Peptides against a protein of PDB entry 5LHZ. Designs and how they scored, part 62

Target 1, 78 residues: chain A of PDB entry 5LHZ
Amino acid sequence: QLLKSVFVKNVGWATQLTSGAVWVQFNDGSQLVVQAGVSSISYTSPNGQTTRYGENEKLPDYIKQKLQCLSSILLMFS

## One batch from the design tools (peptide; made by RFdiffusion4, then SolubleMPNN)

Design b2_p18_3_s3 (from b2_p18_3, 7 letters changed)
Fold by OpenDDE base, seed 2:
Structure b2_p18_3_s3 (fold): chain B 78 residues (1-78), chain A 18 residues (1-18)
Amino acid sequence: as target 1 above (78 residues)
Amino acid sequence: SSLIQKLLDKVQSFLDSS
């Protein structure tokens, strides 16, 4: 379930879930989910393909950029 | 909140370890 959704200018929507996750829907159609207590993050490309990344693996640059954006969004929630 | 801080720490860990 959704707790709260926030519009983020030039980014998209960020939603806090009851699961303890934050779900970002980017304007480019991609999605990112980060959840407390889970050792992986989930990225969904605009075509709907989902990839999970572990804590120690090398990330594509575009994923790093979205994570940096997410960090800024999380600060908005604090 | 503690939850948001946990998420921040997680994201930073991913960025630092990549």
Scores: peptide ipSAE 0.735, ipTM 0.927, DockQ to the pose 0.868
Fold by OpenDDE base, seed 5:
Parts: structure tokens; sequence; C-alpha cells
Structure b2_p18_3_s3 (fold): chain B 78 residues (1-78), chain A 18 residues (1-18)
């Protein structure tokens, strides 16, 4: 369930879930979910395809960019 | 919060390990 949602200008929406996850819905239609206690992150492309990435695998540059954006968002939540 | 910090650390770890 949703705990708090914030609009981030030129990015999209960021939502904190009661599960301990943060869910970002980007303006390009993609989504990113990062959850405490889970060793992988989840990326959903605009077409709805979901890919999970482990910590030690090489990430596509566009995923790195979105993670960097998420980091900035999380700093605003702290 | 501590939860947000954990999430920050996780994201940074992914970035650093990639």
Amino acid sequence: as target 1 above (78 residues)
Amino acid sequence: SSLIQKLLDKVQSFLDSS
C-alpha cells in the first residue's frame, strides 16, 4: 500500500510503500522499484516489461541514470 | 529516516558495483 507520494518536477512521481520500497514512475513511462531487504532492483520499461537486476551485474546506462535520479529523490525524502 | 538511508545505500551500491 501507498504511504506517501510526491510529484517531482521534470521526473515524475515517487511513492514510498508500506513494504519499505520506493516506487518511481518516470515521465517516460518507465518505473523503478527499490526495496529494503531485497537484493535486486526492479525496472519496468514503458512497454511494461520488467527486469530485475542484481547488485553486481552491469547495468545499462539508462538504468544508472534513473538510479542516480532516484538517489536525488531519496535525499529529498530523508 | 533510517529506511530512506538504507535505500540510499542500496542505490549507491548498485551504482558503484556496476
Scores: peptide ipSAE 0.736, ipTM 0.928, DockQ to the pose 0.873
Fold by OpenDDE base, seed 3:
Structure b2_p18_3_s3 (fold): chain B 78 residues (1-78), chain A 18 residues (1-18)
Amino acid sequence: as target 1 above (78 residues)
Amino acid sequence: SSLIQKLLDKVQSFLDSS
C-alpha cells in the first residue's frame, strides 16, 4: 500500500510504501525500489525489465547515478 | 525518520561496496 507520494522536480515521483520501501519512478521511465530489511535493490528499466542487485555486486554506472539521486530524495524526506 | 535513515544507509552501502 502507498503511504505517501511526492513529486520530485526533474526526477519524477517518489513513494513511501507501508512495507518500508521507497519506490522511485524516474522521468526516463525507469524505477528503483529499496526496502528496509531486504538485502537487494530492484531496478526496472524503461522497457520493463527488472533486475535485482545484491549489496556487494558490481553496479552499472547508470544504476549508481540513480542511487545517488535516490539518496538525495531520501535526504529530502528526512 | 529512523526508516529513512536505514534506507539512506542501505543505499550508501550499495554505492560504497560497488
Scores: peptide ipSAE 0.735, ipTM 0.928, DockQ to the pose 0.880
Fold by OpenDDE base, seed 4:
Structure b2_p18_3_s3 (fold): chain B 78 residues (1-78), chain A 18 residues (1-18)
Amino acid sequence: as target 1 above (78 residues)
Amino acid sequence: SSLIQKLLDKVQSFLDSS
C-alpha cells in the first residue's frame, strides 16, 4: 500500500510504502525500490527489465547515480 | 525518522560496498 507520494522536480515521483520501502519512479522511465529489512535493492530499467542487487555487489555507474539521487530524496523525507 | 535513516544507511552501504 502507498503511504505518501511526492513530486521531486527534475527527478520524478518518490513514494513511501507501508512495507517500509521507498519507490522512486524516475523521469527517464526507470524505477528504484529500497526496502528496510531487505538485503537487496531493485532497479527497473526503462525497458521494464528488473534487476536485484546485493549489498556487496558491483553496481553499474548509472545505478550508483540513481542511489545518490535517492539519498538526496530520502533526506527530503527526514 | 528511524525508517528514513535506516534507508539512508542502506543506500550508503550499497554505494560504499560497490
Scores: peptide ipSAE 0.736, ipTM 0.928, DockQ to the pose 0.868

Design b2_p18_4_s1 (from b2_p18_4, 11 letters changed)
Fold by OpenDDE base, seed 3:
Structure b2_p18_4_s1 (fold): chain B 78 residues (1-78), chain A 18 residues (1-18)
Amino acid sequence: as target 1 above (78 residues)
Amino acid sequence: WDQETNQKILEKINRFLS
């Protein structure tokens, strides 16, 4: 379930879920889900392929960039 | 948004990016 959605200019939509996760829908069609208490993050590419990454895995640069973007969003609304 | 949850997620992201 959704708690609150925020539109972020030049990024997309960020939504906090009742599960404790944040769901970002980027303008390029990709998605990112990050939830506290879960060891992995979830990335969905524009073509719908979903990949989960652990904390100790090497992330693609484009994933790092999107995580950094989410970090900035969280700081913006804190 | 819930600030406690936000803080935990922020910390998690920072661990991924460290």
Scores: peptide ipSAE 0.748, ipTM 0.939, DockQ to the pose 0.961
Fold by OpenDDE base, seed 4:
Structure b2_p18_4_s1 (fold): chain B 78 residues (1-78), chain A 18 residues (1-18)
Amino acid sequence: as target 1 above (78 residues)
Amino acid sequence: WDQETNQKILEKINRFLS
């Protein structure tokens, strides 16, 4: 269930879910889901392939960039 | 957005990016 969705210019949509997760739908068609209390993050590529990453894994640079983007969004709305 | 949730998410992201 959705709580609040925010449009972010040049990024896409960011939504806070009732579960406490944040769901980002990027303009490139990819998606990112981050939820506190869960050991992994979920990334979905534009082609629909979903990959979960643990915090001790080496992340692809494009994933790091998207996480950094989400960080900026969170700080913006703080 | 909920500030407590935002903080927890931010902290998690920072762990991933550390």
Scores: peptide ipSAE 0.748, ipTM 0.939, DockQ to the pose 0.927
Fold by OpenDDE base, seed 2:
Structure b2_p18_4_s1 (fold): chain B 78 residues (1-78), chain A 18 residues (1-18)
Amino acid sequence: as target 1 above (78 residues)
Amino acid sequence: WDQETNQKILEKINRFLS
């Protein structure tokens, strides 16, 4: 269930879900879901493959970049 | 957006990136 979607130029769409999660749909076709109270994050590649990462797990650089982008979005719209 | 939720998400992201 969606609450509010925001278009971010040169990034994509960021949506707050009723679950409290934030869902980002990037322009490259990838997706990121981050929810408080859950030990993992969810990343979906442009090809549709979904992977969950734990907090203590080493992240691929492209995942770190997406998270950094989301961090900037949150600070911008906070 | 909900500020409390945003703050919790931001803190979580920072833990992942630490």
Scores: peptide ipSAE 0.748, ipTM 0.939, DockQ to the pose 0.861
Fold by OpenDDE base, seed 1:
Structure b2_p18_4_s1 (fold): chain B 78 residues (1-78), chain A 18 residues (1-18)
Amino acid sequence: as target 1 above (78 residues)
Amino acid sequence: WDQETNQKILEKINRFLS
């Protein structure tokens, strides 16, 4: 299901999945999965707890930061 | 990476951050 994995300096690993999702494994041990066509995003904290967030709910700042980071990664590989 | 997928993900992220 892995399409391609890319190492991003000072961030971690970003992987595009055949499912249409992007999976980021951050250096702090957290993970983020964003998939087009799904109403939510998935965040896994370093302790292994996974939380899903909808696009209309208020996000914690650290989630916003990680999303912004992913945005930058996507623009980098565009 | 697939550019169409990337664009869709980017647009989704922007909606989350808007």
Scores: peptide ipSAE 0.747, ipTM 0.939, DockQ to the pose 0.927

Design b2_p18_4_s2 (from b2_p18_4, 12 letters changed)
Fold by OpenDDE base, seed 2:
Structure b2_p18_4_s2 (fold): chain B 78 residues (1-78), chain A 18 residues (1-18)
Amino acid sequence: as target 1 above (78 residues)
Amino acid sequence: WDQETLQKILEKIQKFLS
């Protein structure tokens, strides 16, 4: 369930969920879900492929970039 | 935004990027 969605210029939409997760829908069609209390993150590519990554797993650079972007968003709206 | 949740998310992201 959605709590609040915010539009971020040149990024996309960021939504806080009642589950304690943040869901980002990027302009390129990809998605990222990060949830408190869960040791993995979920990334969905523009073609719809979803992959979960563990906390100690090596991340692709494009995932790291999107996580860094999300951090900036969270600091902006905190 | 729920500040407590956002802080937890931020900390989690930093773990992934470390």
Scores: peptide ipSAE 0.665, ipTM 0.916, DockQ to the pose 0.862
Fold by OpenDDE base, seed 4:
Structure b2_p18_4_s2 (fold): chain B 78 residues (1-78), chain A 18 residues (1-18)
Amino acid sequence: as target 1 above (78 residues)
Amino acid sequence: WDQETLQKILEKIQKFLS
């Protein structure tokens, strides 16, 4: 269930879910889900492949960049 | 946006990026 969706210029859409998750739909077609209380994050590539990453594993640079982008979004709306 | 949730998400992201 959605709480609020926000359009972010040059990024895409960011949505807060009632589950405590933030769901980002990037302009490139990829998606990122980060949820409070869950030790992993979910990334979906533009082709629809979903990968979960744990907090202790090395992330691909493009994932790091998207997480940095999300951080900026969160700070923007905090 | 719920500030408490956003803060938790932000902190989680920092763990991944550390």
Scores: peptide ipSAE 0.667, ipTM 0.917, DockQ to the pose 0.834
Fold by OpenDDE base, seed 1:
Structure b2_p18_4_s2 (fold): chain B 78 residues (1-78), chain A 18 residues (1-18)
Amino acid sequence: as target 1 above (78 residues)
Amino acid sequence: WDQETLQKILEKIQKFLS
């Protein structure tokens, strides 16, 4: 269930879920889900393919960029 | 936004980026 959704200029939509996750829908059509207590993150590419990454896994640069963006969003709302 | 959850998410992200 959605807790709160916020539009972020030049990024997309960021939503906090009651599950403890943050769900970002980027303008490029990709999605990122990060959840507290879960050791992996979920990335969905614009074509709809979903991949989970572990915290010790080497991330593609574009994923790192999305995570950095998310960090900035969270700092904005903290 | 729930600040405690957001802080946990931030810390998690830092693990992925380190």
Scores: peptide ipSAE 0.667, ipTM 0.916, DockQ to the pose 0.865
Fold by OpenDDE base, seed 3:
Structure b2_p18_4_s2 (fold): chain B 78 residues (1-78), chain A 18 residues (1-18)
Amino acid sequence: as target 1 above (78 residues)
Amino acid sequence: WDQETLQKILEKIQKFLS
């Protein structure tokens, strides 16, 4: 269930879920889900392929960039 | 936004980026 969705210019949509997750839908069609209490993150590529990454796993640079972007979004609303 | 949850997620992201 959704708590709140916000539009972020030049990024996309960011939604807070009742589950404790934040779901970002980027303009490029990719998606990122980060949830409190879960040790992995979920990335969905524009083609619809979903991959989960663990906390100690080496991340592709494009994933790091999107996580950094998400951090910036969260700081905007904190 | 729920600020407590956002803070937890920020901290989680930092772990992934470290």
Scores: peptide ipSAE 0.665, ipTM 0.916, DockQ to the pose 0.864

Design b2_p18_4_s3 (from b2_p18_4, 10 letters changed)
Fold by OpenDDE base, seed 5:
Structure b2_p18_4_s3 (fold): chain B 78 residues (1-78), chain A 18 residues (1-18)
Amino acid sequence: as target 1 above (78 residues)
Amino acid sequence: WDQEVLEKLLKKIQGFLS
C-alpha cells in the first residue's frame, strides 16, 4: 500500500510504501524500488525490463545516477 | 515520511554506491 507520493521537479514521482520501500517513477519512464530489509534493489527500464542488483554487485553508471538521485530525494524529507 | 525508514534506505543506498 501507498503511504505518500510526492512530485520531485525534474525527477518524477517518489512514493513511500507501507512495506518500507520507496518507489521512484522517473520522468524517463524508468523505475527504482529500494526497500528496507531487502538486500537488493529493483530497477525497471523504460521498456519494462526489471533487474535486481545486490549490494556487492557492480552497478551500471546510469543505475548509480538514479540511486544518487534517490538519495537526494530521501535527504529532502529527512 | 517515516524517518526510520528513510535512514535505513539512505544507508542501504550508500552501500550500493560504495
Scores: peptide ipSAE 0.653, ipTM 0.914, DockQ to the pose 0.833
Fold by OpenDDE base, seed 3:
Structure b2_p18_4_s3 (fold): chain B 78 residues (1-78), chain A 18 residues (1-18)
Amino acid sequence: as target 1 above (78 residues)
Amino acid sequence: WDQEVLEKLLKKIQGFLS
């Protein structure tokens, strides 16, 4: 379930889920889901392909950039 | 936003970026 969705200028939409996850829908069509208590993150590319990454896995730079962006979003609302 | 959830997520992201 969706708890609250917020429009973030120059980024897209960020939604808090009742599950404790945050779901970001970026303007480039990609998506990122991060959830507390889950050891992996979910990235969906603009073409709809979803990939999960573990915490100790080497991340592609574009994933790191999205995570940095998400971090900034969360700090905006903290 | 739920501040407790935000804190947990921030910590998780830091782990991925460390």
Scores: peptide ipSAE 0.652, ipTM 0.914, DockQ to the pose 0.833
Fold by OpenDDE base, seed 2:
Formats: sequence, C-alpha cells, structure tokens
Structure b2_p18_4_s3 (fold): chain B 78 residues (1-78), chain A 18 residues (1-18)
Amino acid sequence: as target 1 above (78 residues)
Amino acid sequence: WDQEVLEKLLKKIQGFLS
C-alpha cells in the first residue's frame, strides 16, 4: 500500500509505503526499496532483475550512488 | 513523511554505506 508519492527533479519518484519502506523509481528505470527493520535492501535493474543486499555486503558502486541519492531525498523531506 | 521512519531509514542507509 502506498502512503505518499513525491516527484524528485532529475531523480524520479519516491514513495513511502505503509510497511515503513521507501520505494524509489529512478528515471533510468531502476528501483530501490529500503525498509526499517529489514536487514537487506532491494535493487531492481532496468531490465527487471532484482537483487537483495545485506548490510555487510560489498555493494557495487552504482548501488552506493543510488543509496546516496536516496539519503539526500530522505534528508530533503525530513 | 513519517519522521520516525525517515530517521530509521537514514540510519540504515548509513550502515550500508559505511
């Protein structure tokens, strides 16, 4: 269930879910889901492939960039 | 946006990036 969706210029859409997750749909077609209380994050590539990453895993640079972007979004709406 | 949720998410993201 969706709570609120916000358009972010030059990024895409960020949506808060009733689960406590934030779902980002980037302009490049990729997606990122981060949820409090869940030890992993979910990344979906533009081709639809989904991968989950644990907190102690080494992340690809492009994932780190997306997370930094999300961090900026969350700070903007805090 | 729920501020408590945002705070938790920010901390989580920081953990992934550290």
Scores: peptide ipSAE 0.651, ipTM 0.914, DockQ to the pose 0.866
Fold by OpenDDE base, seed 1:
Structure b2_p18_4_s3 (fold): chain B 78 residues (1-78), chain A 18 residues (1-18)
Amino acid sequence: as target 1 above (78 residues)
Amino acid sequence: WDQEVLEKLLKKIQGFLS
């Protein structure tokens, strides 16, 4: 269930879920889900392919960039 | 937004980026 959806300029939409997750829908068509209590993150590419990454995995740079972006968003709303 | 959840998520993300 959705709690709050916020439009973020030059990023897309960020939504907080009742599950404790944040779901970001980026302008490039990709998506990112980060959830408290879950050891992995979910990334969906613009072509619709979803990949889960563990905390100890080496992340692609584009994923790191999106995570950094999300970090900035979370700080903005904290 | 739930501040406690945000803090947990921030910490999690930092772990992924470390």
Scores: peptide ipSAE 0.654, ipTM 0.914, DockQ to the pose 0.837

Design b2_p18_4_s4 (from b2_p18_4, 11 letters changed)
Fold by OpenDDE base, seed 3:
Structure b2_p18_4_s4 (fold): chain B 78 residues (1-78), chain A 18 residues (1-18)
Amino acid sequence: as target 1 above (78 residues)
Amino acid sequence: WDQKTLEALLKKIQRFLS
């Protein structure tokens, strides 16, 4: 369930879920879900394919970029 | 988000980026 959704200009939407996760829907159609206390993150490509990554995996650069973007979004709310 | 949650999320993201 959704708690709150915030529009982020030139990025997309960032949503707080009741689970405690943050769900980002990027303008390119991709999605990212990050939740504290879970060992993995979830990335959904524009074609709808979802992949979970562990923190010790080598991430593709495009995912690192989106994580950095998410970090910047969260810092806006601090 | 509350501040505690934000900190936890930021910390997790940094682990993935390090």
Scores: peptide ipSAE 0.720, ipTM 0.928, DockQ to the pose 0.841
Fold by OpenDDE base, seed 2:
Structure b2_p18_4_s4 (fold): chain B 78 residues (1-78), chain A 18 residues (1-18)
Amino acid sequence: as target 1 above (78 residues)
Amino acid sequence: WDQKTLEALLKKIQRFLS
């Protein structure tokens, strides 16, 4: 369930879920879901393929970039 | 946004980027 969605210029949409997770819909069609207390993150590619990554996994650079972007977004709401 | 939630999310992301 969605709580609030915020448009982020040059990025896309950031949404807070009732679970406490943040859901980012990037302009390129990809998606990222991060929730505290969960050992993994969820990434959905533009083609709709969803992959979960564990904390100790080596992340692809494009995912690292989007996580860094998400950090910047979260800091804006602090 | 809840401040504690934001901090928790930020810390989690940093762990993934470490």
Scores: peptide ipSAE 0.720, ipTM 0.928, DockQ to the pose 0.839
Fold by OpenDDE base, seed 1:
Structure b2_p18_4_s4 (fold): chain B 78 residues (1-78), chain A 18 residues (1-18)
Amino acid sequence: as target 1 above (78 residues)
Amino acid sequence: WDQKTLEALLKKIQRFLS
C-alpha cells in the first residue's frame, strides 16, 4: 500500500509504502525497492525482470548509481 | 518519510555502496 508519491525531476517517482519501504520508479522503466531491516534490495529492470541483491554482493554499476540517486532523494526529504 | 526511517534507509544504502 502507498502512503505518498513524489515526483522527482529527471529521476521519476519515489513512493513511500506502508511497510516503510521506498519504491522508486525510474524514468528508464526500472524500479528499486529498499526497506530498512531487510538484508536485500529489489531491482526490476525495464524488461520486468526482478533481482534481489544482498549487502555483501557485488552490485552492477548501474545499480550503484541508482542507489546513490536514491540516497540523494532521501536526503532531500530529511 | 519520518526522520528515523530516512536515517535507516540511508544507512542501509551506504552499506550496499561500501
Scores: peptide ipSAE 0.720, ipTM 0.928, DockQ to the pose 0.849
Fold by OpenDDE base, seed 4:
Structure b2_p18_4_s4 (fold): chain B 78 residues (1-78), chain A 18 residues (1-18)
Amino acid sequence: as target 1 above (78 residues)
Amino acid sequence: WDQKTLEALLKKIQRFLS
């Protein structure tokens, strides 16, 4: 369930879920879901393919960039 | 998000980026 959605200029939408997770829908059509207490993150490519990554896995650079972007988004609400 | 949740999310992200 959705709690709150915020439009972020030049990024997309960031949504807080009732689970405590953050769901980001980027302008390029990709998506990220990050939730504290879960060992993995979820990335969905623009074509709809979803991949879960563990904390000890090497991430593609484009995902690292999106995670950095997400960090910046979260800091705006701190 | 409350402050505690934000901090937890940020810390998790940093672990993935480390």
Scores: peptide ipSAE 0.720, ipTM 0.927, DockQ to the pose 0.805

Design b2_p18_5_s1 (from b2_p18_5, 10 letters changed)
Fold by OpenDDE base, seed 2:
Structure b2_p18_5_s1 (fold): chain B 78 residues (1-78), chain A 18 residues (1-18)
Amino acid sequence: as target 1 above (78 residues)
Amino acid sequence: SVQEQLQKVLEKVQSFLK
């Protein structure tokens, strides 16, 4: 269930779920899901492939960039 | 609370960026 959705110019949509997760739908068609209490994050590429990453894994640069963007979005929510 | 959950998500994201 959705709690709040925010449109972010030049980025996409960021949605907070009742589960506590944050779901970002980027303009390039990719998606991120981050949830407290879960040790991994979920990334879905534009072609629909989903990959989960643990906190100790080396992330691709494009994932880091999207996470940095998400960080800035979350600061707007708080 | 909702605010607490957002804070936890932020902390997680920041952790992944380290």
Scores: peptide ipSAE 0.719, ipTM 0.932, DockQ to the pose 0.819
Fold by OpenDDE base, seed 4:
Structure b2_p18_5_s1 (fold): chain B 78 residues (1-78), chain A 18 residues (1-18)
Amino acid sequence: as target 1 above (78 residues)
Amino acid sequence: SVQEQLQKVLEKVQSFLK
């Protein structure tokens, strides 16, 4: 269930779910899902491939960039 | 709460970026 969705210019859509997860749908077709209490984050590439990353796992730079973007987006929900 | 969850998500994201 969706709680709140916001359009982010030049990024895409960000949605907070009732589960507490934040779901970002980027304009490039990729997606991020981050949820507290879950040890991993979920990234889905534009081709639909989903990868889960652990906190202590080395992340690709493009994932880091999207996470940095997400940090900024989260301020839009406050 | 919703805001509490958002803060936890933010902290998680920041942790991943360390």
Scores: peptide ipSAE 0.719, ipTM 0.933, DockQ to the pose 0.805
Fold by OpenDDE base, seed 3:
Structure b2_p18_5_s1 (fold): chain B 78 residues (1-78), chain A 18 residues (1-18)
Amino acid sequence: as target 1 above (78 residues)
Amino acid sequence: SVQEQLQKVLEKVQSFLK
């Protein structure tokens, strides 16, 4: 269930869910889901393929870029 | 709380970026 959605210019939409997760829908069609208490993050590519990444694995640069963007968005939420 | 959950998400993201 959606709690709050924020439009971020030139980025997309960021939504906080009642589950505690944050869901980002980027303008390029990709998505990120991050939730406290879950050991991995979820990335969905524009073609719909979903990949989960653990905290200790090496991330692709494009994933790091999305996470950096999310970090900035979360600071706006606060 | 809602704010606590947001903080935990932020900490997780920052952990992934370290």
Scores: peptide ipSAE 0.718, ipTM 0.932, DockQ to the pose 0.815
Fold by OpenDDE base, seed 1:
Structure b2_p18_5_s1 (fold): chain B 78 residues (1-78), chain A 18 residues (1-18)
Amino acid sequence: as target 1 above (78 residues)
Amino acid sequence: SVQEQLQKVLEKVQSFLK
């Protein structure tokens, strides 16, 4: 269930779910889901492949970039 | 609360970026 959806120019849509998760749908067709209490983040590539990353894993640069973007977005939600 | 959850998500994201 959706709580709040925000359109972010040049990024896409960011949605807060009732579960506490934040779901970002990027313009490039990729998706990112981050939820507190879960040790991993979920990334879905434009081709639909989903990968989960742990906090101690080496992240691809494009994932880091999207997380950095998400960090900025989260400040907008507050 | 909703705000608390957002803060926790932010903290998680920031931890991944360290």
Scores: peptide ipSAE 0.718, ipTM 0.932, DockQ to the pose 0.834

Design b2_p18_5_s2 (from b2_p18_5, 9 letters changed)
Fold by OpenDDE base, seed 1:
Structure b2_p18_5_s2 (fold): chain B 78 residues (1-78), chain A 18 residues (1-18)
Amino acid sequence: as target 1 above (78 residues)
Amino acid sequence: SVQQQLQAVLEKVQKFLE
C-alpha cells in the first residue's frame, strides 16, 4: 500500500510504501525498489527485466546514478 | 515509524554508494 507519492521533475515518481520500501518509477521506464532490512535492491529495466543487487556487488554506472538520484529524493522526503 | 523507515532506506542507499 502507498503512503506518499512525490512527483520529481525530470526523474519520475517516488513512493513510500507501508512496508517501509521506497519505490521509484523513473521517466525512462525503469524502476527501483529499496527496503530496509533487505540485503539487496531491486532494479527493473524498461524492458521489464528485474535484477537484484547486493550491497557488495559492483553496480553498473547507470544504477549508481539512479541510486544517487534516490539519495537526493530521500532527503527531500523527510 | 515512517520517518525511521525512510532514514533506514537512506542509510542503505548510502552503503550501496560507498
Scores: peptide ipSAE 0.708, ipTM 0.931, DockQ to the pose 0.833
Fold by OpenDDE base, seed 2:
Structure b2_p18_5_s2 (fold): chain B 78 residues (1-78), chain A 18 residues (1-18)
Amino acid sequence: as target 1 above (78 residues)
Amino acid sequence: SVQQQLQAVLEKVQKFLE
């Protein structure tokens, strides 16, 4: 279930779920899901391919950039 | 709590960015 959705200009939509997850839908069609209590993050590319990354994995730069963006968004929720 | 979960997500993101 959805708790709160925030529109972020030039980024997309960010939604906090009752599960503790944050779901970001980027304007480029990609998606990012980060959930409390889960050791991995989920990234879905614009073509619909979903990849899960563990904390100790080396992330592609474009993923890091989106995570940095998410970090800034999370501060908006707080 | 919701706030605690949000903080946990933030901390997780920061770990991935290290």
Scores: peptide ipSAE 0.709, ipTM 0.931, DockQ to the pose 0.834
Fold by OpenDDE base, seed 3:
Structure b2_p18_5_s2 (fold): chain B 78 residues (1-78), chain A 18 residues (1-18)
Amino acid sequence: as target 1 above (78 residues)
Amino acid sequence: SVQQQLQAVLEKVQKFLE
């Protein structure tokens, strides 16, 4: 269930779920889901492929960039 | 709380970016 959705210019939509997860829908069609208490993050590419990444694995640069973007968004939520 | 969950997500993201 959706708790709050925020439109972010030139980025997309960021939604906080009642589960505690944050769901970002980027303008490029990709998606990112991050939830506390889960050891991995979920990334869905524009073609619909979903990949989970663990905290200790090397991330592709484009994932890091989107996480950095998410970090900035979260600071705006606070 | 909502705020606490948001903070937890932020901290998790920060760890991924370390």
Scores: peptide ipSAE 0.708, ipTM 0.931, DockQ to the pose 0.846
Fold by OpenDDE base, seed 5:
Structure b2_p18_5_s2 (fold): chain B 78 residues (1-78), chain A 18 residues (1-18)
Amino acid sequence: as target 1 above (78 residues)
Amino acid sequence: SVQQQLQAVLEKVQKFLE
């Protein structure tokens, strides 16, 4: 279930779920899901492949960039 | 609360970016 969805210009859509997770759908077709209480984040590439990353794992730069974007979006939610 | 959940997500993201 969705609590709130916001459109972010030149980025995509960000949605807070009733579970507490935040789901970002980027314009390039990729997706991020981040949820408190879960030790990993979920990234889905435009081709639909999903990868989970741990907190202490070295992330690809493009993932870091999307996480930085998400950080900025979360500040908009608050 | 909704705000607490958002804050928790933010903190998680920030940890990934450290």
Scores: peptide ipSAE 0.710, ipTM 0.932, DockQ to the pose 0.830

